# Peptides against a protein of PDB entry 3T6J: the designs that were tried, part 152

Target 1, 375 residues: chain A of PDB entry 3T6J
Amino acid sequence: PIVESYIGFIESYRDPFGSRGEFEGFVAVVNKAMSAKFERLVASAEQLLKELPWPPTFEKDKFLTPDFTSLDVLTFAGSGIPAGINIPNYDDLRQTEGFKNVSLGNVLAVAYATQREKLTFLEEDDKDLYILWKGPSFDVQVGLHELLGHGSGKLFVQDEKGAFNFDQETVINPETGEQIQSWYRSGETWDSKFSTIASSYEECRAESVGLYLCLHPQVLEIFGFEGADAEDVIYVNWLNMVRAGLLALEFYTPEAFNWRQAHMQARFVILRVLLEAGEGLVTITPTTGSDGRPDARVRLDRSKIRSVGKPALERFLRRLQVLKSTGDVAGGRALYEGYATVTDAPPECFLTLRDTVLLRKESRKLIVQPNTRLE
Target 2, 372 residues: chain A of PDB entry 3T6J as posed
Amino acid sequence: PIVESYIGFIESYRDPFGSRGEFEGFVAVVNKAMSAKFERLVASAEQLLKELPWPPTFEKDKFLTPDFTSLDVLTFAGSGIPAGINIPNYDDLRQTEGFKNVSLGNVLAVAYREKLTFLEEDDKDLYILWKGPSFDVQVGLHALLGHGSGKLFVQDEKGAFNFDQETVINPETGEQIQSWYRSGETWDSKFSTIASSYEECRAESVGLYLCLHPQVLEIFGFEGADAEDVIYVNWLNMVRAGLLALEFYTPEAFNWRQAHMQARFVILRVLLEAGEGLVTITPTTGSDGRPDARVRLDRSKIRSVGKPALERFLRRLQVLKSTGDVAGGRALYEGYATVTDAPPECFLTLRDTVLLRKESRKLIVQPNTRLE

## One batch from the design tools (peptide; made by RFdiffusion4, then SolubleMPNN)

Design b2_p18_1_s1 (from b2_p18_1, 12 letters changed)
Fold by OpenDDE base, seed 1:
Structure b2_p18_1_s1 (fold): chain B 375 residues (1-375), chain A 18 residues (1-18)
Amino acid sequence: as target 1 above (375 residues)
Amino acid sequence: SPELGPAVPADDRPHVRG
């Protein structure tokens, strides 16, 4: 088998300022079959980047072909096991040197191990589709999230000599219609400027890229889905995201107005964006469970994903990227924290829904190191 | 910090936002 590993100070999720990495390491075996799908995705990456909702001037000047591998982890040392990884975590290095993507395939498989009777917050008629396509949709989402999410976008920079990596006279901000008025100065980074929101903001951007690009037929074809299967994978991917946005409330602490998990905060933000789109795209309905206690149902109108969901996500994702590229911390914080705010305002009453989420919380899953052998 | 956590994150440690 092909073995991969890494070790070092890598992820900064435990740092409130997104700067200090924690020590992490893994040993894993390559999943050849799934890696082949990611290789096909890599082969299409340059053209798929052009499908993202920002002008080429906000994308990388040169495409650097990354490595992408699906891994079955044997051991993982760290505070948490991710489903996917994009390294290095420095945007400047990603732009100039390239990056590596990995999907931790068996971590995803563990997340799939939910019994139908314990699957919360879904309509009964969605449960079987969800169970069937959750795995495949996760593979698609992780691939897009890592490769085209974290792997996309340009930071506008003025170097130490005063030179810009963009034409100040011709590059136009698509949101304002004006010339670029802000950028990263020498020594400034994504994390240093956006600080407390940097990790969650970037995860939100990457997740949004996944949802947006999974609508592209070529993406689904790469993963082996066509026709009705492709549409079901799309539906379940979007359904999973809006459900995750509700589940995210577990990781919000009302007393501190604080989020405890960057990815879940990101997923809540996406839920808020899609709810704001209206038109019956997403509906969260409080219900009463068979036990007489509070419950809820999330509904996603499949027929409105492209007509309502995609345009809403397009606008939001473009704003995320433009604010990131220009280093506009004030605008970025205002946008992101606005969607990340949790109140009890109607119609959603998110603080009340949080109580329901906590009430219906599943037992914590234990990830146990597997055994492997050659037979 | 680019990673995709599991559907149910194992890391629920407090983070400062804002």
Scores: peptide ipSAE 0.025, ipTM 0.641, DockQ to the pose 0.065
Fold by OpenDDE base, seed 5:
Structure b2_p18_1_s1 (fold): chain B 375 residues (1-375), chain A 18 residues (1-18)
Amino acid sequence: as target 1 above (375 residues)
Amino acid sequence: SPELGPAVPADDRPHVRG
């Protein structure tokens, strides 16, 4: 088999300021079958990038074809195991040198192992579809998240010589209708400017790209889905995201007003955006479980994904990108922290829902290094 | 910015916002 390894100070999720990487290392084997799907996605990436809801002036000047590989992890040394990776973690390098994408396939497989009777917060009529399509939909989401999420968008920069990487006279901010008024100066990075929200904000942008672009027929075709199957994959992907937003409350610490997991915070933000869209798109209903204790149900109206969900996500995603591109930390923080705030205000009563989430928390799964054998 | 893809639900990595 083809073996890949990664090692170094890579991920900064444990740094409150999002800048300092922790030491990480893994060894993995290439999954050729899944990698082939991602290669097809890469082949379409340049075209799909044009579908993102920002002007070309806010996209990378030149598309650099990345590598994208699905890996089965043999060993992973670090504080947490992701489902996917986009490296390097430097936006300046991604824009000039390119990037590499990795999906950790067997890590995803662990996440898929849920018994129907233990599946929380879903309507009974959704459980079977969810179980059937969770894996495939997650493959789609990871691919889009890594390649077209993390791999998209331009940072406006003024270099050490005072030159801009954009035309100050012609580039217009689509949110304000005005010329660009802020940018990254020499020595400033995404992490240095956005600091405490940088990681979660970027994850939110990437997740949003996944949801947004999974609606494109070409994406589903690349992954081998068509017709009703494609629609079910879309539905389950969106359903999984809104459910994840509810589950995310486990990782919020009310007494410290702190999120303990960047991806979960991101997913909660997306849930808030889709709830704000209204019109019956997403509904969270407190219930009573069979044990007489609090429970909840998340409903997503599939018929409103395109009509209500997509426009809401489009507007939000564009705002995320524009604020990121322009280095508008104040605006970005206001937007993101606004959606990331957890209160007990009606109708959602998120702090109360958090108690329900904690009550219904599944036992933590152990990820164990797999044994290999010759066959 | 550590650009990690989706984490598994049980992955608790500290993140301080604000």
Scores: peptide ipSAE 0.026, ipTM 0.635, DockQ to the pose 0.071; fails the geometry check
Fold by OpenDDE base, seed 3:
Structure b2_p18_1_s1 (fold): chain B 375 residues (1-375), chain A 18 residues (1-18)
Amino acid sequence: as target 1 above (375 residues)
Amino acid sequence: SPELGPAVPADDRPHVRG
């Protein structure tokens, strides 16, 4: 077997300022079969990057073929086990030196353990479909999230010698119609500039890339889905995201106006974007459970994903990227914190929904490191 | 920065890899 590992101060999610890494390490074995799908995705990455909703001037100048493998984790040391990893976490290095992607396959496979009777916040008609396709849709989402999410976009930089990595005279901000007015100075990084919102903002961008690009037929084909199966994978991927946005409320602390998990905050933001799109795309309905206590249902209108959802996500995703590229912290913070704000305002009443989410929260799961042998 | 979602347990499926 092929063994992969890493160790060090890697992820900064636990740093309130997004700068200091937590000590982390893993040992894993390559899953060759699953890696083959990601290899096909890598082979199409350069072309798929062109499908993202920003001008080429906001994309990386040079495509660097990354490595992408599916890993079965043998041991993981850290505060949490992710589903996927893209390293290094420095945008300048990603765009100049390249990056490595991994999908933690046996972590993703936890999705297959979902019990129908314990599945919260879905319509009964969606539960079987959700259970069937959650796993496969995760493979798609993680692949896109890591490779084309974290692996996409350009930071506009002025180096220590005063040289720009973009043409100031010709590059136009697609949101303002004006020349580029801001950029990263020497020594400035994504994390240093965007600080408290950097991690969650970037995760939101990556998740949005996943949802947006999973609509592309070539992506589904790469993962082996065609016809009705492809449409079901798309539907379940989007459904999972809007459900996750509701579940995310568990990780919000109202008293501190703070989020405790970057990815869940990101998913809540996406939910807000898709709710704002309106037209019946997403509906959250408070209900009463069989136990007589509060419950809720999330509905996603499949027929409106492309007509309503995609355009809304396109506009939002473009704004995320433009603000990131230009280092516009004020604009980025205003946009992101606006969608990340949790109030009890109607019609959603998110603080009330949070109480429902907490009431329906599953018991804490234990993560156990497996034993592995060759046979 | 990629960590898709909160911490989740590993699967219990047997996988033999070389």
Scores: peptide ipSAE 0.025, ipTM 0.600, DockQ to the pose 0.076; fails the geometry check
Fold by OpenDDE base, seed 2:
Parts: structure tokens; C-alpha cells; sequence
Structure b2_p18_1_s1 (fold): chain B 375 residues (1-375), chain A 18 residues (1-18)
């Protein structure tokens, strides 16, 4: 088997300022079958990047073909086990030197193992589809999230010599219609500028890329889904995301007005974006469980994903990218914190829903190191 | 940072020591 490993101070999720890496390491074995799908995705990456909702001037000037591998983790040391990895975490290096993508396949399998009777917040009619397609849809999401999410977008930079990596006279900000007015100076990084929101903001961007691009038939074809199966994978991927946005409330601490998990905060933000889109796309309905206690149901109108959801996500995702590219911390913070704010305002009453989420909280999953043997 | 979650354990959750 092909063995991969990494070790070091890699992820900064535990740093409130997004600057200090936590010590992390893994040893894993390559899953060849799933890796082949990701290789096909890599082969299409340059073309798929053009489908993202920002001008080419906001995309990387040169496409650098990355590696993408699905791994079965044998051992992982860290405070949290990811489902996917894109390294390095330095946007400047990603832009100039390239990157490597990893999907931790067996972690995904564990993370999404759910018994039907314990599956919360879904309509009964959706449960079987959700169970069937959760895994496959998440494979799609991970691939897009890592490769085309974290792997996309350009940072506008002025180097130490005063030279720009973009044409100041011709590049136009698609949100303002004006020339670029802000950028990263020498020594400034994504994390250093956006600080407390950097990690979650970037995860939100990457997740949004996944949802947005999973609508593309070529993506589904790469993963081996066609016809009704492809549509079900799309539906379940979006359904999983909006459900995750509700579940995210578990990781919000009202007393401190803070989020304890960057990805869950990101998913809540996406939920808010899709709720804002309206038109019956997403509905969260408080209910009463069979035990007589509070419950809730999330409904996603499949027929409105492309007509309502995609345009809403497009606009939001473009804004995320533009603000990131230009280093507009004030604008980025205003946008992101706005959607990340949790109140009890109607109609959603998120703080009340949080109580329901906590009440229906699933038991914490334990990931145990697997055994392997030579055959 | 480019990690796809959910991370388990969660970022600020104490490690369950068995």
C-alpha cells in the first residue's frame, strides 16, 4: 500500500487569531479507487474554476495542478480529525507553488454513520435518501471543498518592491464597479488580516464552492452519478448543509457570543444565506417530538435549489471572494459576522432552536484507530 | 485553514479521556 503522512504545526483552528498552528500528525493509506475519482476532478479543475462566480482577474493567474488523494487514516494525532485537508495553509504558497488535497475517506464514513431512528431534524420522506446518499454526496463535497474551494481565488498583493500582481488600472471590483482599492501588503496574510474570522470565513467560502459547483453535471459525472442519482446526490448534499447549519447551533455559546467550531459556524452562515433567499427554499419548522418535547424539521425544496439557492449562493460566494482577494477586512467582517450572528428574532428564533438542538443532541462519536493487516 | 469538518472532537471540546 501507498502510505502518506504529515506532521507539524499545521491547523490554526484552536488559535482565536488564526495564526498559531496546533501540533497535528497522521499516518494513512491511499484508497486507490476513490483517489481515481479525485484525479478526474483534478483533471477538470482548471475548467471548473472558470465556473466560479468571480472574474478571472480574481482567480489564480496560473493553474498549478495539485495532487489529490483519498486516504484511509490509520492514526491521527490532534484535537480534531478532519474529513479533508488542503495544504499548505498559506494562500501565498497555494497561489505560487501549488497545493495538495487529501480526503480522509474513513473519517468521512465514521462521521456520517447515522442510524435512521436517530436521524434528527429531517422529514420522514427525506431520511432514506439522506442515509443512502450522505456518504456519496459528502465525497463530492469534500472534493470540491478542498480542490476548488481552498484551491481557488487570488489574493491581490503588492510585493516588497511595490509591484502588484494585478493591473491596478484595468481590474475592476465586481461588487463596487470600481478599481481595486485594497490589497495585501508584503508580509500580510489572510490569517493576519482577517484574524478571528479567517478560519471560519475560509471554510464558509470552501463549503459554498462545494454546494455551488456540485450542481454542475460534469462534477457528478466525475464521481459516477448520472440521471436521478445525480439529482439525489445534489439534493442530499444541499440538505445535509442546511441541516448542518441548524446543528451548528450546538457550537454557539450565547453568553460569550462566540462560536466554538469554525466549520459549524460556516455552515450556519450558509444556512442563513439560504434562508434569506426565501421563496420556500429552506424551511425550519419547530415541532413536537414523539416524547412530547420540542423538535424541529428542516425542509429543502429540491425544485428551488437551482432557481433560488444557486443565485443566492452565487452572490454570497462572490462577495466572500472579492473581500478576501482585496484584503477588505472591514467589509469581510461586516458581511460574515452579520450572517454569523445568532439571535432569537423571528421567524427563525435561532436561540430557541438552539435549545431544541441541544435537547436532540446525538451522542458524541468516538473515532478509534483501526487495525490493518497485510494481505 | 483548509480542513473539512466536522472535526472530531470539536475545536473547543475537551478530549473525552477514556
Amino acid sequence: as target 1 above (375 residues)
Amino acid sequence: SPELGPAVPADDRPHVRG
Scores: peptide ipSAE 0.020, ipTM 0.620, DockQ to the pose 0.080; fails the geometry check

Design b2_p18_1_s2 (from b2_p18_1, 12 letters changed)
Fold by OpenDDE base, seed 4:
Structure b2_p18_1_s2 (fold): chain B 375 residues (1-375), chain A 18 residues (1-18)
Amino acid sequence: as target 1 above (375 residues)
Amino acid sequence: PPPLGEAVPASDAPHVRG
């Protein structure tokens, strides 16, 4: 088998300031069949990057073809096992030197194992469709999240010599209509500037890219979905995200006003964005379960994904990128923390919903080192 | 950085904002 590994102080999710890496390492085996799908996605990446909702001036100057591999993890030393990775984590290196993507395929497979009777917060009519397409839709989401999410966008930088990596006279901020007024100075990084919101903010951007680009027919074709299947994959991907936004409340600590998981915070933010779009796109309804205790249902109107959801996500995603590119920490924090705030205000009453989420919480899954053998 | 599924390991826990 083809073996891949990495080791070091890599991910900063456990640092309150988003800067200090946690020690981790893995050993994994390449899944050739799944890797082939991601290779096709890489082949289309340069074209798909142009579909993102920001001007080319906010995208990387030169496309650098990344590697993308599906891996089956044999061992992982760290506090948790991701579903995918994009390295290096430094945005400046990503835009100048390139990056590598991996999908941890057997980790994804574990996440897909959901029993119908334990599936919470969905309408009965959606459960079978969700179960059928959760795995495939998540493969699409992870691929887009890593390659075109984390792998997209440009940071505006002034180097130590005072030179800019963008034309100050011609580049226009699409949100303000003005010239660029802020950037990263020498020694400043995404994590150092955005600090406490950096990790979750970036995950939110990447997740949003996944939702946005999964609407593109070419993406679904790459993954082998056409016609009604493609539409179902899109629907389930979006449905999974809005459901995840509700589930995210488990990871919020009201007493400390803190989130305990960056990706779940990001998914809650996306839920808030899509709820704000209105027009019946997303509905969360408190209900009473068969056990007589509180429950809830999430509904996503399939017919409004393109007409209502896409424009809302487009505007939000563009704002995320523009604020990131320009190093506008004040604007970025105001935007992101605004959507990340959890209150009990109507109509959603999120703190009350959190009680429901906790009541319906599934048991924590334990990841156990797998065995492998030659066949 | 990695996306995580339903079994969110502690590795993606953002540190409590100080």
Scores: peptide ipSAE 0.024, ipTM 0.629, DockQ to the pose 0.082; fails the geometry check
Fold by OpenDDE base, seed 3:
Structure b2_p18_1_s2 (fold): chain B 375 residues (1-375), chain A 18 residues (1-18)
Amino acid sequence: as target 1 above (375 residues)
Amino acid sequence: PPPLGEAVPASDAPHVRG
């Protein structure tokens, strides 16, 4: 077997300022069969990057072919087990040296072990489809999230010698129509500038890339889906995201006005973006469960994903990238915190929905690390 | 980058492949 491992101060999610890494380590074995799909995705990455909704001037100047493998985790030491990893976490190194992606395949498999009767917040007509395609759709999402989410975009930098990595005279900000007015100075990083929102903001960007690019036929083809299956995978991927945005409310602390989980905050933001798009794309309906207690249903109109959802996500994703590239912390914070704000304002009444989410909370899964043997 | 699937509710927790 091919063994993969890493160890060190890697992820900064537990640092309120997004700078200090938590000590983490894992040992895993390569899943060759699933890795083949990710290899095909890597082979198409350079072309798929061009499909992202920002000018080439906001994308990496040079494509660096990354590694991407699916891993079955044997042991993981850390505060949480991820579904996917993109390293290193330094944007400058990603741009100049490259990066590696991994999908923790057996971690993903555990997530799908939900009984139909315990599946919350979905319409009955969607439950079987969701159960069938959640796994495959999540494989697509993880691949896109890591490779083309975290692996995309350019930071505008002025180095210690005063040189820019972009042409100040010709590069135009697509949101303002003006020349670039801000950038990262020597010693400034994504985390140092965006601080408290850096991790969640980046996760939101990566998740948005996944949703946006999963609409591309080539992506679904790479994963072996065509025709009706491809459309179902797309639908379930988007449905899972909007459902996750509702579930995310568990991780909001109203008394402290803060989020306890970066990915869940990101998913809530995406839900807000898609709700704002309107036109019946996403609907959250409070209901009464069979027990007589509050419940809710999330509906996604699959026929409106491309016509309503995609344009809304495109605009939002472009704004995220432009603000990131230019180091515009004020603009980025205003945008992101605006969508991340949780109130009880109608029509959504998110604080009330949070109570429903907490009421319907599923038992926390315990992940037990397996033993492995040779056959 | 931040790992996908951290602290996802049990229903959305990463699926473990056999």
Scores: peptide ipSAE 0.024, ipTM 0.627, DockQ to the pose 0.080; fails the geometry check
Fold by OpenDDE base, seed 5:
Structure b2_p18_1_s2 (fold): chain B 375 residues (1-375), chain A 18 residues (1-18)
Amino acid sequence: as target 1 above (375 residues)
Amino acid sequence: PPPLGEAVPASDAPHVRG
């Protein structure tokens, strides 16, 4: 088997300021079959990057072909095991030296083990589709999230010599129609500037890229889905995201007004964006369970994904990228924290929904490290 | 990789930027 490993100070999610890496390591085996799909995605990456909702001037100047591999984890040492990884974490290095992507396939498989009777917050009519397509949709989302999410976008930089990596006279901010007015100075990084929101903000951008690009027929074709199957994968991917946004409330601490998990905060933000879009795209309905206790249902109108959801996500995603590129921390924080705020205001009453989410929380699943045997 | 809070629902395994 082909063995992959890494070790070092890598992820900064446990640092409130998003800067200090946690010591982490893994040993994994390459899944060749799934890796082949990601290789096809890589082959299309340069073209797919052009589909993102920002001008080429806000994209990397030079496309650097990355590696993308699906891995079955044998050993993982760290505070948490991810579904996918994009390394390195430093934006400057990713822009100049390139990056690697991995999907932790057997970690994703753990997510697949939800029994129908235990599947919370979905309409009965959606449960079977969700169960059927959750796995495939995860593969699509992870691939897009890592490769085209984390792997996309340019930071505007003025180097130590005063030179800019963009033309100040010709590059226009698509949100304002004006020339670029802010950028990263020498020594400033994404994490250092955006600090407490950097990790979650970037995850939100990456997740949004996944949702946005999964609507492109070429993406689904790469993963082997066409026709009705492709549409079902899209639907389940979006449905999973809005459900995840509700589930995210578990990771909010009202007393401290903080989030304990960056990805879940990101998913809540996306839920808020899609709820704001209105027009019946997403509906969260408090209900009463068969046990007489509070429950809830999330509904996504499939017919409105492209007409309502995509435009809303497009606008939001473009704003995320523009604010990131320009190093506009004030604007970025205002935007992101606005959507990340959890109140009990109607109609959603998110704090009340949080109580429901906690009440319906699934028992913790054990992830056990496997042994390999030669037979 | 995100520090997974132990309570991440199985369907919500996070993607990680490393």
Scores: peptide ipSAE 0.020, ipTM 0.639, DockQ to the pose 0.247; fails the geometry check
Fold by OpenDDE base, seed 2:
Structure b2_p18_1_s2 (fold): chain B 375 residues (1-375), chain A 18 residues (1-18)
Amino acid sequence: as target 1 above (375 residues)
Amino acid sequence: PPPLGEAVPASDAPHVRG
């Protein structure tokens, strides 16, 4: 077997300022079959990057072919096991030197395992479809999230010599219609500038890229889905995201007005974006469970994903990228914190829904490290 | 602005890091 590993101070999710890494490490074995799909995705990455909703001037100047591998984790040391990784976690290095992507396949497999009777917040008609396609949709989402999410976009930089990595005279901000007015100076990084929102903001961008690009036929083809299967994978991916946005409320602490998990905050933000789109795209309905206690149902109108969802996500995703590229912390914070705010305002009444989420909370799953044998 | 915490996801949705 092919073995991969990494170790060091890598992920900064435990740092409120998103800068200090936690010591982490893993040892994993390459899953060749799944890796082949990701390799095909890499082969299409340069073209797919052009499908992202920002001008080429906001994308990397040069495509650097990354490595992407699916891994089965043998051992993992850290506070939590990720489903995917994109490294290095430095945007400047990503755009100048390249990056590596991994999907932790067996971690995903554990996450896939949901008993129908325990599956919360979905309509009965969606449960079987969700169970069937959850795995494949997660594979698609992780691949896009890492490769084309974290692996996309350009930071506008002025170096120590005063040189810009963009043409100040010709590059136009698509949101303002004006020339670029802000950028990263020498020594400034994504994390240093955006600090407390940096991690969650970037995860939100990456998740949004996944949702947006999974609509592209070529993506589903790469993963081996065609026709109705491809459409079901898309639907389940989007459905999972909006459901995750509701589940995310578990990780919000009302008393402190803070989020305890970057990805969950990101998913809540996406839910808010899709709810804002309106037109019946997403509906969250409080209900009463069979036990007589509060419950809820999330509904996603499949027929409105492309007509309503995609345009809403496109606009939002473009704004995320433009604000990131230009180092516009004020604008970025205003945008992101606006969607990340949790209140009990109607019609959603998110604080009330949070009580329901907590009531229906499942027991935490434990990942037991596997053993390998030679046969 | 509220800081991010350190809680690990405990949902059906996978935790993806980058």
Scores: peptide ipSAE 0.021, ipTM 0.611, DockQ to the pose 0.156; fails the geometry check

